Peptides against a protein of PDB entry 2AUS. Designs and how they scored, part 1

All scores and structures are predictions.

Target 1, 323 residues: chain A of PDB entry 2AUS
Amino acid sequence: ADIKREVIVKDDKAETNPKWGFPPDKRPIELHIQYGVINLDKPPGPTSHEVVAWIKRILNLEKAGHGGTLDPKVSGVLPVALERATRVVQALLPAGKEYVALMHLHGDVPEDKIRAVMKEFEGEIIQRPPLRSAVKRRLRTRKVYYIEILEIDGRDVLFRVGVEAGTYIRSLIHHIGLALGVGAHMAELRRTRSGPFKEDETLVTLHDLVDYYHFWKEDGIEEYIRKAIQPMEKAVEHLPKIWIKDSAVAAVAHGANLTVPGIVKLNAGIKKGDLVAIMTLKDELVALGKAMMSTQEMIERSKGIAVDVEKVFMPRDWYPKLW
Unless a header shows other numbers, all headers, positions and changes below count from the first letter of the chain.
Peptide ipSAE was made for these designs. It is ipSAE averaged over its two directions, with the distance scale d0 held at 1.0 Angstrom where the peptide's residues are scored. Compare it between designs on one protein only; published cut-offs may not apply.
The geometry check fails a fold that doesn't show the stated peptide or that is severely misdrawn somewhere.

## One batch from the design tools (peptide; made by RFdiffusion4, then SolubleMPNN; aimed at target 1 T205 E218; its pose is not in this set)

Design b1_p13_2_s2
Fold by OpenDDE base, seed 2:
Structure b1_p13_2_s2 (fold): chain B 323 residues (1-323), chain A 13 residues (1-13)
Amino acid sequence: as target 1 above (323 residues)
Amino acid sequence: MEELEERIRELEE
């Protein structure tokens, strides 16, 4: 998620009308909620679906969805997209995850051996999904980006791990235990990151949401609930972006594919088939789509379909029809 | 609301 992407400018003279759209930081509170994502600290105990149902009840919402299931016993970062933003969770499903895990070893192992063996699990690992997973039980590779041992206390190993989406930490710990020769199990697990969402000042509990909603509805204080909800654009920060002309926004908002002439600027390193975020010049999310060209092709070509638009988020009326 | 708040508190503990 921390990959700084270069921005290539295709049209340096493109301006945006300040009267059009609703920039993320300038939405009225009701509109902010309609296009919001909560960085929830999920408590241990409930399912991710139960927590989403509670958020809908607390905030009086019709729709919400989460950015990737946490097991009932797992706490921490659960992005919950609200109302019109609900479908933005699809951008978070493929995003990298970070966890802090407590591994309990079933025998005594020297710390030097623990450190050496755990370092060997950085990179590509082979996993099979557990029986309880809705994912097809096929052998597959997953990337472990990093393992940081935080503490070793006898048989208890506290570590931070960055992983590719759909890596099972329980299975990782099981395999580490086998490699150590003593066996191991996952004692505790907390998710500390889900793509652009992390443990920071934006992390809120269910209790916080109850209080902040009451402060708004009973006391007329919007500040707390406004800060507790991130704009949906936060959920696409980790994606490659394409910024479009004001004249192209309404067409894309109607579900038209993005053509090359509509591009003002774009991130470097887009490949054909990548999920991309189509943005206004005010950093508003218009749509998600599949890149039909590379960055280089989008620069070199004067015409053609740049992005196959899959999911529109922006309302059709925020920008005028200029066709 | 109160029952939900109580149940949330029980889970955060």
Scores: peptide ipSAE 0.028, ipTM 0.656, DockQ to the pose 0.907
OpenDDE base, seeds 1, 3, 4, 5: peptide ipSAE 0.022, 0.020, 0.022, 0.000; ipTM 0.696, 0.612, 0.700, 0.359

## One batch from the design tools (peptide; aimed at target 1 W54 D211)

Design b1_p15_4 (made by RFdiffusion4)
Pose (drawn by RFdiffusion4):
Structure b1_p15_4 (pose): chain A 309 residues (1-127, 142-323), chain P 15 residues (1-15)
Amino acid sequence: ADIKREVIVKDDKAETNPKWGFPPDKRPIELHIQYGVINLDKPPGPTSHEVVAWIKRILNLEKAGHGGTLDPKVSGVLPVALERATRVVQALLPAGKEYVALMHLHGDVPEDKIRAVMKEFEGEIIQRKVYYIEILEIDGRDVLFRVGVEAGTYIRSLIHHIGLALGVGAHMAELRRTRSGPFKEDETLVTLHDLVDYYHFWKEDGIEEYIRKAIQPMEKAVEHLPKIWIKDSAVAAVAHGANLTVPGIVKLNAGIKKGDLVAIMTLKDELVALGKAMMSTQEMIERSKGIAVDVEKVFMPRDWYPKLW
Amino acid sequence: EEERLEELKEELEEE
């Protein structure tokens, strides 16, 4: 997921006018929240659905959604997209996820076999692909390991299968997500307590600084997604429901294949929309016309890059 | 922390 993509510039002269839109990290606090995402450290106990409900109540929001469900007892990274950016969690499906898990073996197994068997579970699995498994600690029947997986990978099922392969059987004692696409345990990971307090600092004490840092621009959700940057003049057509045509492309990532999920970005690096690539990168460079992206969801409001009559 | 989260849940249900 976190492979740095090469950027290819087709129109080296394209410029963006600061009158239109906002750099993503410079939105007025209300707009920042309308188009924000929270990198939440989900506590064990509540369901992911319940956590989102609590967040909607705390932030007094009409809409919110999480990216990748965590079971009630699972803690860790739970991206929660807010309001107008609610559907941006779609951008996380192609990005991977990472967990730290504690596996309790129902029988004694030599460490040698445990490491050898765990390694063999990398690659593909049926229940999804397992990118990597790193054993952190093996203490008796307790195995602590880090695993990177494709989205939708049930870790409980993976541990169960490891138990079968070892014959002794296995139980997942605990699980914590450490990565969900671009969301990881860094300075943006916040708790529900921080969110409530920072909201009070803002609505009661008038200080926006803390609630601002606790909420990320929705563009964070597409950090690991192939991108196509378009001219200012092309933003309006897309913001108004039109698919993206090739003439509007200024630069794009290498490696885009037809059918890939892509993010359409302004030259300010704001998220305009998510869509499916109808052409490859090279075709987008060589062709002068045609639909480059079948837009599935528009995020940018019509007011930022307006059509003037 | 757990006691505080429980109190927050109860306050949200009361409201």

Design b1_p15_5_s3 (made by RFdiffusion4, then SolubleMPNN; its pose is not in this set)
Fold by OpenDDE base, seed 3:
Structure b1_p15_5_s3 (fold): chain B 323 residues (1-323), chain A 15 residues (1-15)
Amino acid sequence: as target 1 above (323 residues)
Amino acid sequence: SAEELKKELEERLNK
């Protein structure tokens, strides 16, 4: 998620009209909610779908969706995209995840051996999806980005782990237990990160959402509910971005593909086939799409389809048609 | 009401 991407400027003279659009920081509260994502602290017990249903009831919403399932017993970071932002969850599904896990060993193992063996699980691992997974049960590789042991108390090992999307921590712990020779199981699991969403001041509970919504509706206090909801643009921070001219925004908002002349600036390292975020010069999300060119091709070419637009978020009327 | 919603939420989370 935290890949710092260089920004390459293609048109240094491009300006934006301050009267057009609604920058993430300047949306009226109703519009902010319509284009919002909640960094929810999911409680243990309910399913992720049940929690989304609660959010819809609490906030009087028609639509919402979550950025990646947490099991009923698993707590922590569950991004929930609201209303018109609901489809932004597709950007979060492939994003890296972090967890804090409690592993219980089925035998006594020296601490030095625990540390050494767990370090060997950093990098590429082979996993088989669980029986209950909608994913085909084929062996697949997954990346473990890091393992940080927080505490070892006899047979209990508390650790932080950063993983590629769709890595099964339960399966990782099982394999660590096998490598230690004693076996192990997952006692507890909390998700501490989902792409750009982490445990920070933006993390809120279902109870907080009840209070904050009522403070707004009954007392006219917008501050709490405004802070509890992040702009949808937060959900795409980890994606490569392409910033476009004001004259291209309305076309893309109507579902037209982005052509090379519409590009003002872009991130380095875009490959053909990458998921990219199309942004205004005010950092508003226009659309998600598939890159049809590399960054280099988008710089060198004067014409052609740069991005196949898959999902439009911006309303058609925020920017004028300038074609 | 907020209180009724909290109560229903608590009853659900405690199951």
Scores: peptide ipSAE 0.422, ipTM 0.924, DockQ to the pose 0.131
OpenDDE base, seeds 1, 2, 4, 5: peptide ipSAE 0.409, 0.417, 0.409, 0.403; ipTM 0.920, 0.922, 0.921, 0.919

Design b1_p15_7_s2 (made by RFdiffusion4, then SolubleMPNN; its pose is not in this set)
Fold by OpenDDE base, seed 4:
Structure b1_p15_7_s2 (fold): chain B 323 residues (1-323), chain A 15 residues (1-15)
Amino acid sequence: as target 1 above (323 residues)
Amino acid sequence: SAEELEEELEERLEE
């Protein structure tokens, strides 16, 4: 998520009409909710599905979805996409995750050895899916981006870990315990990051949502519920972006593939096959799609399909048809 | 066992 992507401008003269669309910061509250994502602090106890069901009840929503399951016992960052934004969770599934974990060692180990061994688990690790996983028990490689030991108290090791999506922290702790020669288990786990969503001022509880919805509906105060819900565009901040002409927006919103002439600016480093976010010049999410060209090909070519549009988010009427 | 319950919980994270 923190990868600063260079922005390459193809058309420096491209302007956007301020009357068209609804920029993320200018949506009426009802529309903001329809295209919103909550950075939920999931409590320990309930399933992620139960929490999503509660949010739907609290906010009187028809649809919602979460950006990657947390176990019942696991707390912390659970992005919950609302209504028209529900499908944006697809962008969060492959996103990196961060956790704070408490590992309990089954024996005494010198602190220096703990630190040394845990450092060896940074990088590529081989994980075996759990026995019951419907996924064929194929060995899979996962990346551990970093391990930061926060505290060592005898047999209890508190650490922060950044991992590739689908890395099992329990399995990681088990393997660390084996490498230490004493064994270990996961005592506590909290997710502190899911892609662009982290522990910050946008993190809200279920209780906060109840209160904020009440303040809006009963007291007419929309400020709290507005702040508690992030625009769906937040959920794609970690993706490479392509910004398109106003004249291309309606076509893409109707499900047409993005062609090269529609591109105004784009991130560097897009590869063929990458998931990309198609944006307006007002940073509105139009669609997600698969890059059919590299960044370089999108710069050099005058024509062709740049993005195979897979998921449209923007309503068809926000921008006029200019074809 | 606690381990079997833990394996069941890990399965639900992949779905």
Scores: peptide ipSAE 0.014, ipTM 0.555, DockQ to the pose 0.034
OpenDDE base, seeds 1, 2, 3, 5: peptide ipSAE 0.013, 0.016, 0.007, 0.013; ipTM 0.517, 0.545, 0.516, 0.519; seeds 1, 2 fail the geometry check

Design b1_p15_7_s3 (made by RFdiffusion4, then SolubleMPNN; its pose is not in this set)
Fold by OpenDDE base, seed 2:
Structure b1_p15_7_s3 (fold): chain B 323 residues (1-323), chain A 15 residues (1-15)
Amino acid sequence: as target 1 above (323 residues)
Amino acid sequence: SAEELKEELEKRMAE
C-alpha cells in the first residue's frame, strides 16, 4: 500500500472545470456520508457482520459493507464502506493486512531459536483455509511480507506481521509452533492495517460513532461525524490509478469503458488484468475496472479500450454529458 | 437516544 507509484502524464494541458463534480474535501455532510468509509476499530466479541449492522443502525443507513472479515475474537481495523460507497470494499479485499499477534508456546524455547525460526516464515508459506471459512479448503501459497518480533516473555511472543490477503495468522502461529518443536497457539490477535486503513487518528469506535452522530443530529455539530468518515477515495489509495478528462467522466459514470483518448495521466506499472481506479482530475473516484492494457500500451496507443469498467461509483449527473 | 445505544452496545460487548 505504501509503494509510491510513478505518475506518467499523457496530456499536460488538460484542465478541469471547478464547477463540475464534488471533490472528496468539498462534499456536503450528507453526500460525504453517502460516499464514505469508516476506519472502524472493531471490538472483540461481535462478528464483522454484526458490527456492520450496528453501524447501519447508529448512522441510519440503508446499506454498508466491510473490507474483509475479522473473526469475532479479533479486534482492530475494519474498513466499513457506506451507502453509495458500499461496493468499494472490493478494492480492499485483495489488499495486504497487518496484525499484532500474541503467540503462546507450549514449551520453553531459547529466544535466539524463536527469532531464527520466525524469520524463516518471512516469504512464501503454504496454508489451508480453516474449516469455518467460506473459501474452498485447498492448499495455497501466501506471502508473509515481514515479521517483527516486538517482545518475548518466556513462552509469550508478541509480534507484528504483514501478510497477503487471506493469510490466516492462526495457521501461521500453528506452523511456527511446529517448527519450534513445542507447538503454539494464537492467544490474541489485532488487525492494525487493512490496505490504506491503519491505526491512526481516523480510527473510531462504535461508541464514537454514536456520540458523533448525535452531536450532528441533536446539536447541529457536523465536525465530528465528518472527521469520523473518510471519503471513499481513501479505499482506493493503494490501487493503480488512471486520471481522465472531464469529457470522459460522464461516459464512464454511465458505464462506458474507458478508451485511451480519455486518459490524462496514469500510474506506472499497470498490467493487463489489474484492478485500477478511474479518477477525475479532482481525485474523485469515478469507477473501478479491469485494465485491458499495460501502462506502456496506454501510452503508446492512440485508441482502444484501456479499462473494462466493472463498478461505477460517481453519479451520472456530477459531470455533463459531452458526447 | 445516544445513551440507550451505548448501553445496548455495552451489554453486547459483555457477552
Scores: peptide ipSAE 0.336, ipTM 0.894, DockQ to the pose 0.106
OpenDDE base, seeds 1, 3, 4, 5: peptide ipSAE 0.323, 0.330, 0.329, 0.316; ipTM 0.890, 0.892, 0.894, 0.889

## One batch from the design tools (peptide; made by RFdiffusion4, then SolubleMPNN; aimed at target 1 T205; its pose is not in this set)

Design b1_p16_3_s1
Fold by OpenDDE base, seed 1:
Structure b1_p16_3_s1 (fold): chain B 323 residues (1-323), chain A 16 residues (1-16)
Amino acid sequence: as target 1 above (323 residues)
Amino acid sequence: SMAEELARVREYLASL
């Protein structure tokens, strides 16, 4: 998520009509909720699905979905996409994740040896999915981006770990324990990051959501519930972006593929097959799609399909049909 | 310490 992507401008004269669309900062509260994502602090105990069901009850919603399952005993960052934004979670599922974990060792190990061995687990690791996962139990590689030891207290090791999506921290700890020669288990786990969502001022509890919804419905105070819900555009901040002309927005919102002439600006480093966010010049999410060209091909070519549109989010009426 | 922060988070979550 921390990769600063260069922005390449193709059309520096492209303007946008301020009367068209609904920029993330200008959505009425009901529309903000319809296109919202909550950065939820999931409590330990309930399943991620139970928590999503509670949010739907609290906020009187028809639909919601989460940006990647946390086990019942695991707390922390659970992005919950609301209503019309529900399918934006597909951008979060493949996103990197950070955790703070407590590992308990089954024997005494010198601190220097703990530090040395844990550092060897930075990089590629081999994992087998647990029996409880709906995932085929094939051996697979996963990337550990970093391991930061926070504290060592005898047999207890507190550490921060950044990992590729679908890395099992319980399995990582088991393998670390084997490498140390004493064995280990995961005592505690908290997720501190899921792509662009982290522990910050946007993190809210289920209780916060109850209170903030009551303040809105009973007292007419929108401020708290507005701050508790992020725009769906937050859920795509980590993706490569393509910004399009106002004249292309309605076509893409109708499910038409993005063609090269519709591009105003784009991120560098897009590869064929990448998941990309199609944005308006007002930073509104139009759609998610698969890049059919690289950034270089999108610059050099005058015509062709740039993005195969997989999921539209923007309503068809926010921008006029200009064809 | 981060252990104290995790303990505070747990106390907070247990108070819910």
Scores: peptide ipSAE 0.010, ipTM 0.442, DockQ to the pose 0.075
OpenDDE base, seeds 2, 3, 4, 5: peptide ipSAE 0.010, 0.008, 0.000, 0.000; ipTM 0.427, 0.434, 0.274, 0.277

Design b1_p16_3_s4
Fold by OpenDDE base, seed 4:
Structure b1_p16_3_s4 (fold): chain B 323 residues (1-323), chain A 16 residues (1-16)
Amino acid sequence: as target 1 above (323 residues)
Amino acid sequence: SMAAELAAVREYLASL
């Protein structure tokens, strides 16, 4: 998520009309909720689906979805996309995750050996999905991006781990325990990151949401509920972006593919087949789509389909039809 | 129809 992507400008003269659209910072509270994502601190105990159902009840919503299942016993960062933003979770499912895990060893191991062996699990690992997973139980590789040991207290090892989506920390801990020769199990697990969502001032509890909704509905104070809900654009910060002309926005909002002439600026390093976010010049999410060209092809070509538009988020009326 | 609007938009974008 922290990969700074260079921005290549194709049209340095492209202006945007300030009267068109609803920038993330200028949405009325009702519209902000309709295009919102909550950075929820999921409590231990409930399923991710139960928590989503509770949020829908608390906030009086018809639709919501989560950015990747946490097991019942697992707490922490659960992005919950609301209403018209519900489908933005597709950008978060493949996103990297971070966890803090407590591993309990089944025997005594010297600290230096713990540190050495855990470092060997950085990189590519082989995993078999657990029986409870909806994923076909095939052997697959996953990346462990980093392991940071936070504390070692006898047989208890507290560590931070950054992983590829769908890495099973329980399985990682089991394999670490085997490599240490004593065995191990996962005592505790908290998710501290899901793509662009992390433990920060935007992290809210279910209790906070109850209180903040009441402050808005009963006291007329929208500030708390506004801060508790992130704009849907937050959920795509980790994706490569393409910014488009005002004249192209309505077309893409109607589900037309983005063509090369519509591009004002774009991130470097887009490859054919990448998931990309199509943005306005006001950083509003128009759509998600599949890149049909590389960044280089989008720069060099004067015409052609740049992005196959898969999911439109922006309403059709936020920008005028200029065709 | 949505299909006709999408066709017109595709034609417009192809003419750019």
Scores: peptide ipSAE 0.019, ipTM 0.408, DockQ to the pose 0.010
OpenDDE base, seeds 1, 2, 3, 5: peptide ipSAE 0.007, 0.011, 0.017, 0.000; ipTM 0.386, 0.387, 0.391, 0.336

## One batch from the design tools (peptide; made by RFdiffusion4, then SolubleMPNN; aimed at target 1 K42 G45 H207 V210; its pose is not in this set)

Design b1_p17_6_s2
Fold by OpenDDE base, seed 1:
Structure b1_p17_6_s2 (fold): chain B 323 residues (1-323), chain A 17 residues (1-17)
Amino acid sequence: as target 1 above (323 residues)
Amino acid sequence: SERKELEELKEEWDRAT
């Protein structure tokens, strides 16, 4: 989310009809929920699946899904996509994660040595997935983007870590402990970020959701539940975007691939094979898809398939068929 | 009532955490 991508404009004269679609800020509460994502503070104890099941019961939902499993004992940021937004979680699965971890050392190590060794774990590391992971237990590389030591108290090391998706912090701590020569284990873990979702004013508990739903249903106060649910567009903020003409929206909403003539503006640095968000000129998410061209090819070419549309989110009737 | 169901759910969650 922190990477501001340059926006390249192809058609500076493209206008949008204000009567078409439902911009994220103008959705009625029921529609907002149907296209919503909760930035949940997952408590320690329950599984991520149990928490999703509880949210479905609290909010009387048919469907929901989470943006990446937290282990039962792990707390913090769990994005939960609702109803028609449920599949937006596919944008969050590959997103970077941040954690705060407490590492307990099995022996005494000088603080200077702790700091020096932990800094060596920034960059590429080799990991083996744990037995409980649905992922095949093959050795794989993962990126550690940064390690920030917050506190050292004897054998307890509190640190912030930014990692590539599917990096196992427990395995990282085990390897740090081996490198220190004394061994270590993960005492505590909290996820503080999942792509665009972080610890901020949008973070809500299960208790908050119960209370906010009650205020809406019994007292007619929608403000709290509206604030507790983010628009699905939040879940794609970290992706490269392509903005399309009003005349192209209905075709893409019907599952047609995006062709080059439909593009109004796009982010720089799109590569062939990248996951991209197709947006309206009102910043509504139409679909997710795979880029079939680079940004440069999408600028230079007059025709061809720009994006292979993998998942449509927008209803077919929000924009008129202009074909 | 919807309220009673929400309180029962809250209690179920509180027992699991």
Scores: peptide ipSAE 0.141, ipTM 0.815, DockQ to the pose 0.801
OpenDDE base, seeds 2, 3, 4, 5: peptide ipSAE 0.116, 0.114, 0.137, 0.126; ipTM 0.802, 0.807, 0.813, 0.808

## One batch from the design tools (peptide; made by RFdiffusion4, then SolubleMPNN; aimed at target 1 D208 Y224; its pose is not in this set)

Design b1_p18_8_s4
Fold by OpenDDE base, seed 5:
Structure b1_p18_8_s4 (fold): chain B 323 residues (1-323), chain A 18 residues (1-18)
Amino acid sequence: as target 1 above (323 residues)
Amino acid sequence: SKEEEYRKKSKEILEELK
């Protein structure tokens, strides 16, 4: 999420009609929910799937999905995409994660040694997936972006860790314990970040959702439920973006591939094969797709398929057919 | 010692890293 991406303008004269579409901040409450993502504070105890089922029940939804499993005992940031936004979780699954972990050491280790050894785990680590994972138990590399020790109290080490998606903190702690020569286990774990979703004012509990839904349905107060649900566009903030002409929006919303002439502006550093978000000039998510060109190729070429459109989110009628 | 066993296992894991 913290990757600063330069925006390259290809067509500086492109304008957008304010009457077309529904910008993320201007959706009626029902439409906002249909294209929403909850930054849920998952309680410890339930599975991520149980929590999603509860949200569906609370909000009377047919569909929802989560942006990456938290184990039953793990609390914290669980993005839950709603209804028509459900498929946006595909953008969140590969996103970096942050955790706060409590590591308990099985022996006494000097603080200086703890700090030195934990710093060595910044960078690339090898992990074997846990036995209970649906993933083939092959050794795999994962990136640890940073380790920040928050507190050391004897054998208890509280630390913040930023990691690549699918890094197992339990396995990391086990390896740190081995490197320290005493062994260690994960006592507590909380996820504090999942891509663009973090612990902030948007973080809500299941209880908050119950209350806020009742305030809306019984008292007619929309404010709380509106604030509790983020627009689906939040779930793609960390992706490279391509902004398209109004004339291209309806075609992409019908599942047509994005061609180079439809591009108004784009992020730098797009590579062929990258997952990209196709946006309107009003920052509405039209679709997710696979880049078929680099940023440079999209700038230099006059024609060709820029993005293979994989998942359409925008309704077909928000923009007129201009082809 | 448990420490030597853990260090040995750590070294084996780190050698599988290289």
Scores: peptide ipSAE 0.034, ipTM 0.564, DockQ to the pose 0.010
OpenDDE base, seeds 1, 2, 3, 4: peptide ipSAE 0.000, 0.027, 0.018, 0.017; ipTM 0.383, 0.568, 0.524, 0.346

## One batch from the design tools (peptide; aimed at target 1 L206 D211 Y224)

Design b1_p19_4_s4 (made by RFdiffusion4, then SolubleMPNN; its pose is not in this set)
Fold by OpenDDE base, seed 2:
Structure b1_p19_4_s4 (fold): chain B 323 residues (1-323), chain A 19 residues (1-19)
Amino acid sequence: as target 1 above (323 residues)
Amino acid sequence: SREEEIRKKAEEELEELLK
């Protein structure tokens, strides 16, 4: 998520009409909720699905979805996409995750040995799926991006870990314990990051949502519920982006594929097959799609399908039909 | 189990909030 992507400008003269669309910062409260994502602090105990069902009851919503399951015992960052934004969670599933974990060792190990062995687990690791997962019991590689030891107290090791999507921290801790020769188990786990969502001022509890909804409905104060909900565009910050002309927006919003002439600017490093976000010049999410060209091909070519549009988010009427 | 107790407690705490 922290990779700054270069922006290549293809059309430096392209302007946008301020009367069209609804920029993320200018949505009326009802529309903001319809296109919202909550950075939820999931409590320990309930399943991620139960928590989503509770948010739907609290906020009187028909639809919601989460950006990646947390185990019932695991707390922390759970992105919950609301209503018309529900499908944006597909952008968060492949995103990197960060956790803080407490590992309990089953024997005494010198601190220097703990530090040395845990450093060897940075990089590509082989994991087995948990026995309860319907996923075929195939060995799979996953990346551990970093391990940061926060504290060592005898047999208790508190550490931060950045991992590729679908890495099992419980399995990592088990393997570390085996490598240390004493065994280990996961005592506690909290997710501190899910792609662009992290522990920051946008993190809210279920209690906060109850209170903030009440303040809006009973007291007419929308400020709290507005701040508690992020625009759906937050959920695509980690994706490569393509910004399009106003004249292309309505066509893409109707499910038409993006063609090369519609591109104003784009991120560097897009490869064929990448998931990309199609944006307006006002940073509104139009659609998600599959890149059919590289960044270089999108620059060099004058025509052709740049993006196969898979999921439209923008309403068809926010921009005029100019075709 | 301790897991079922933690889950039940979290469900009870949330039901009280929704009330």
Scores: peptide ipSAE 0.068, ipTM 0.691, DockQ to the pose 0.055
OpenDDE base, seeds 1, 3, 4, 5: peptide ipSAE 0.028, 0.029, 0.015, 0.021; ipTM 0.670, 0.637, 0.455, 0.542

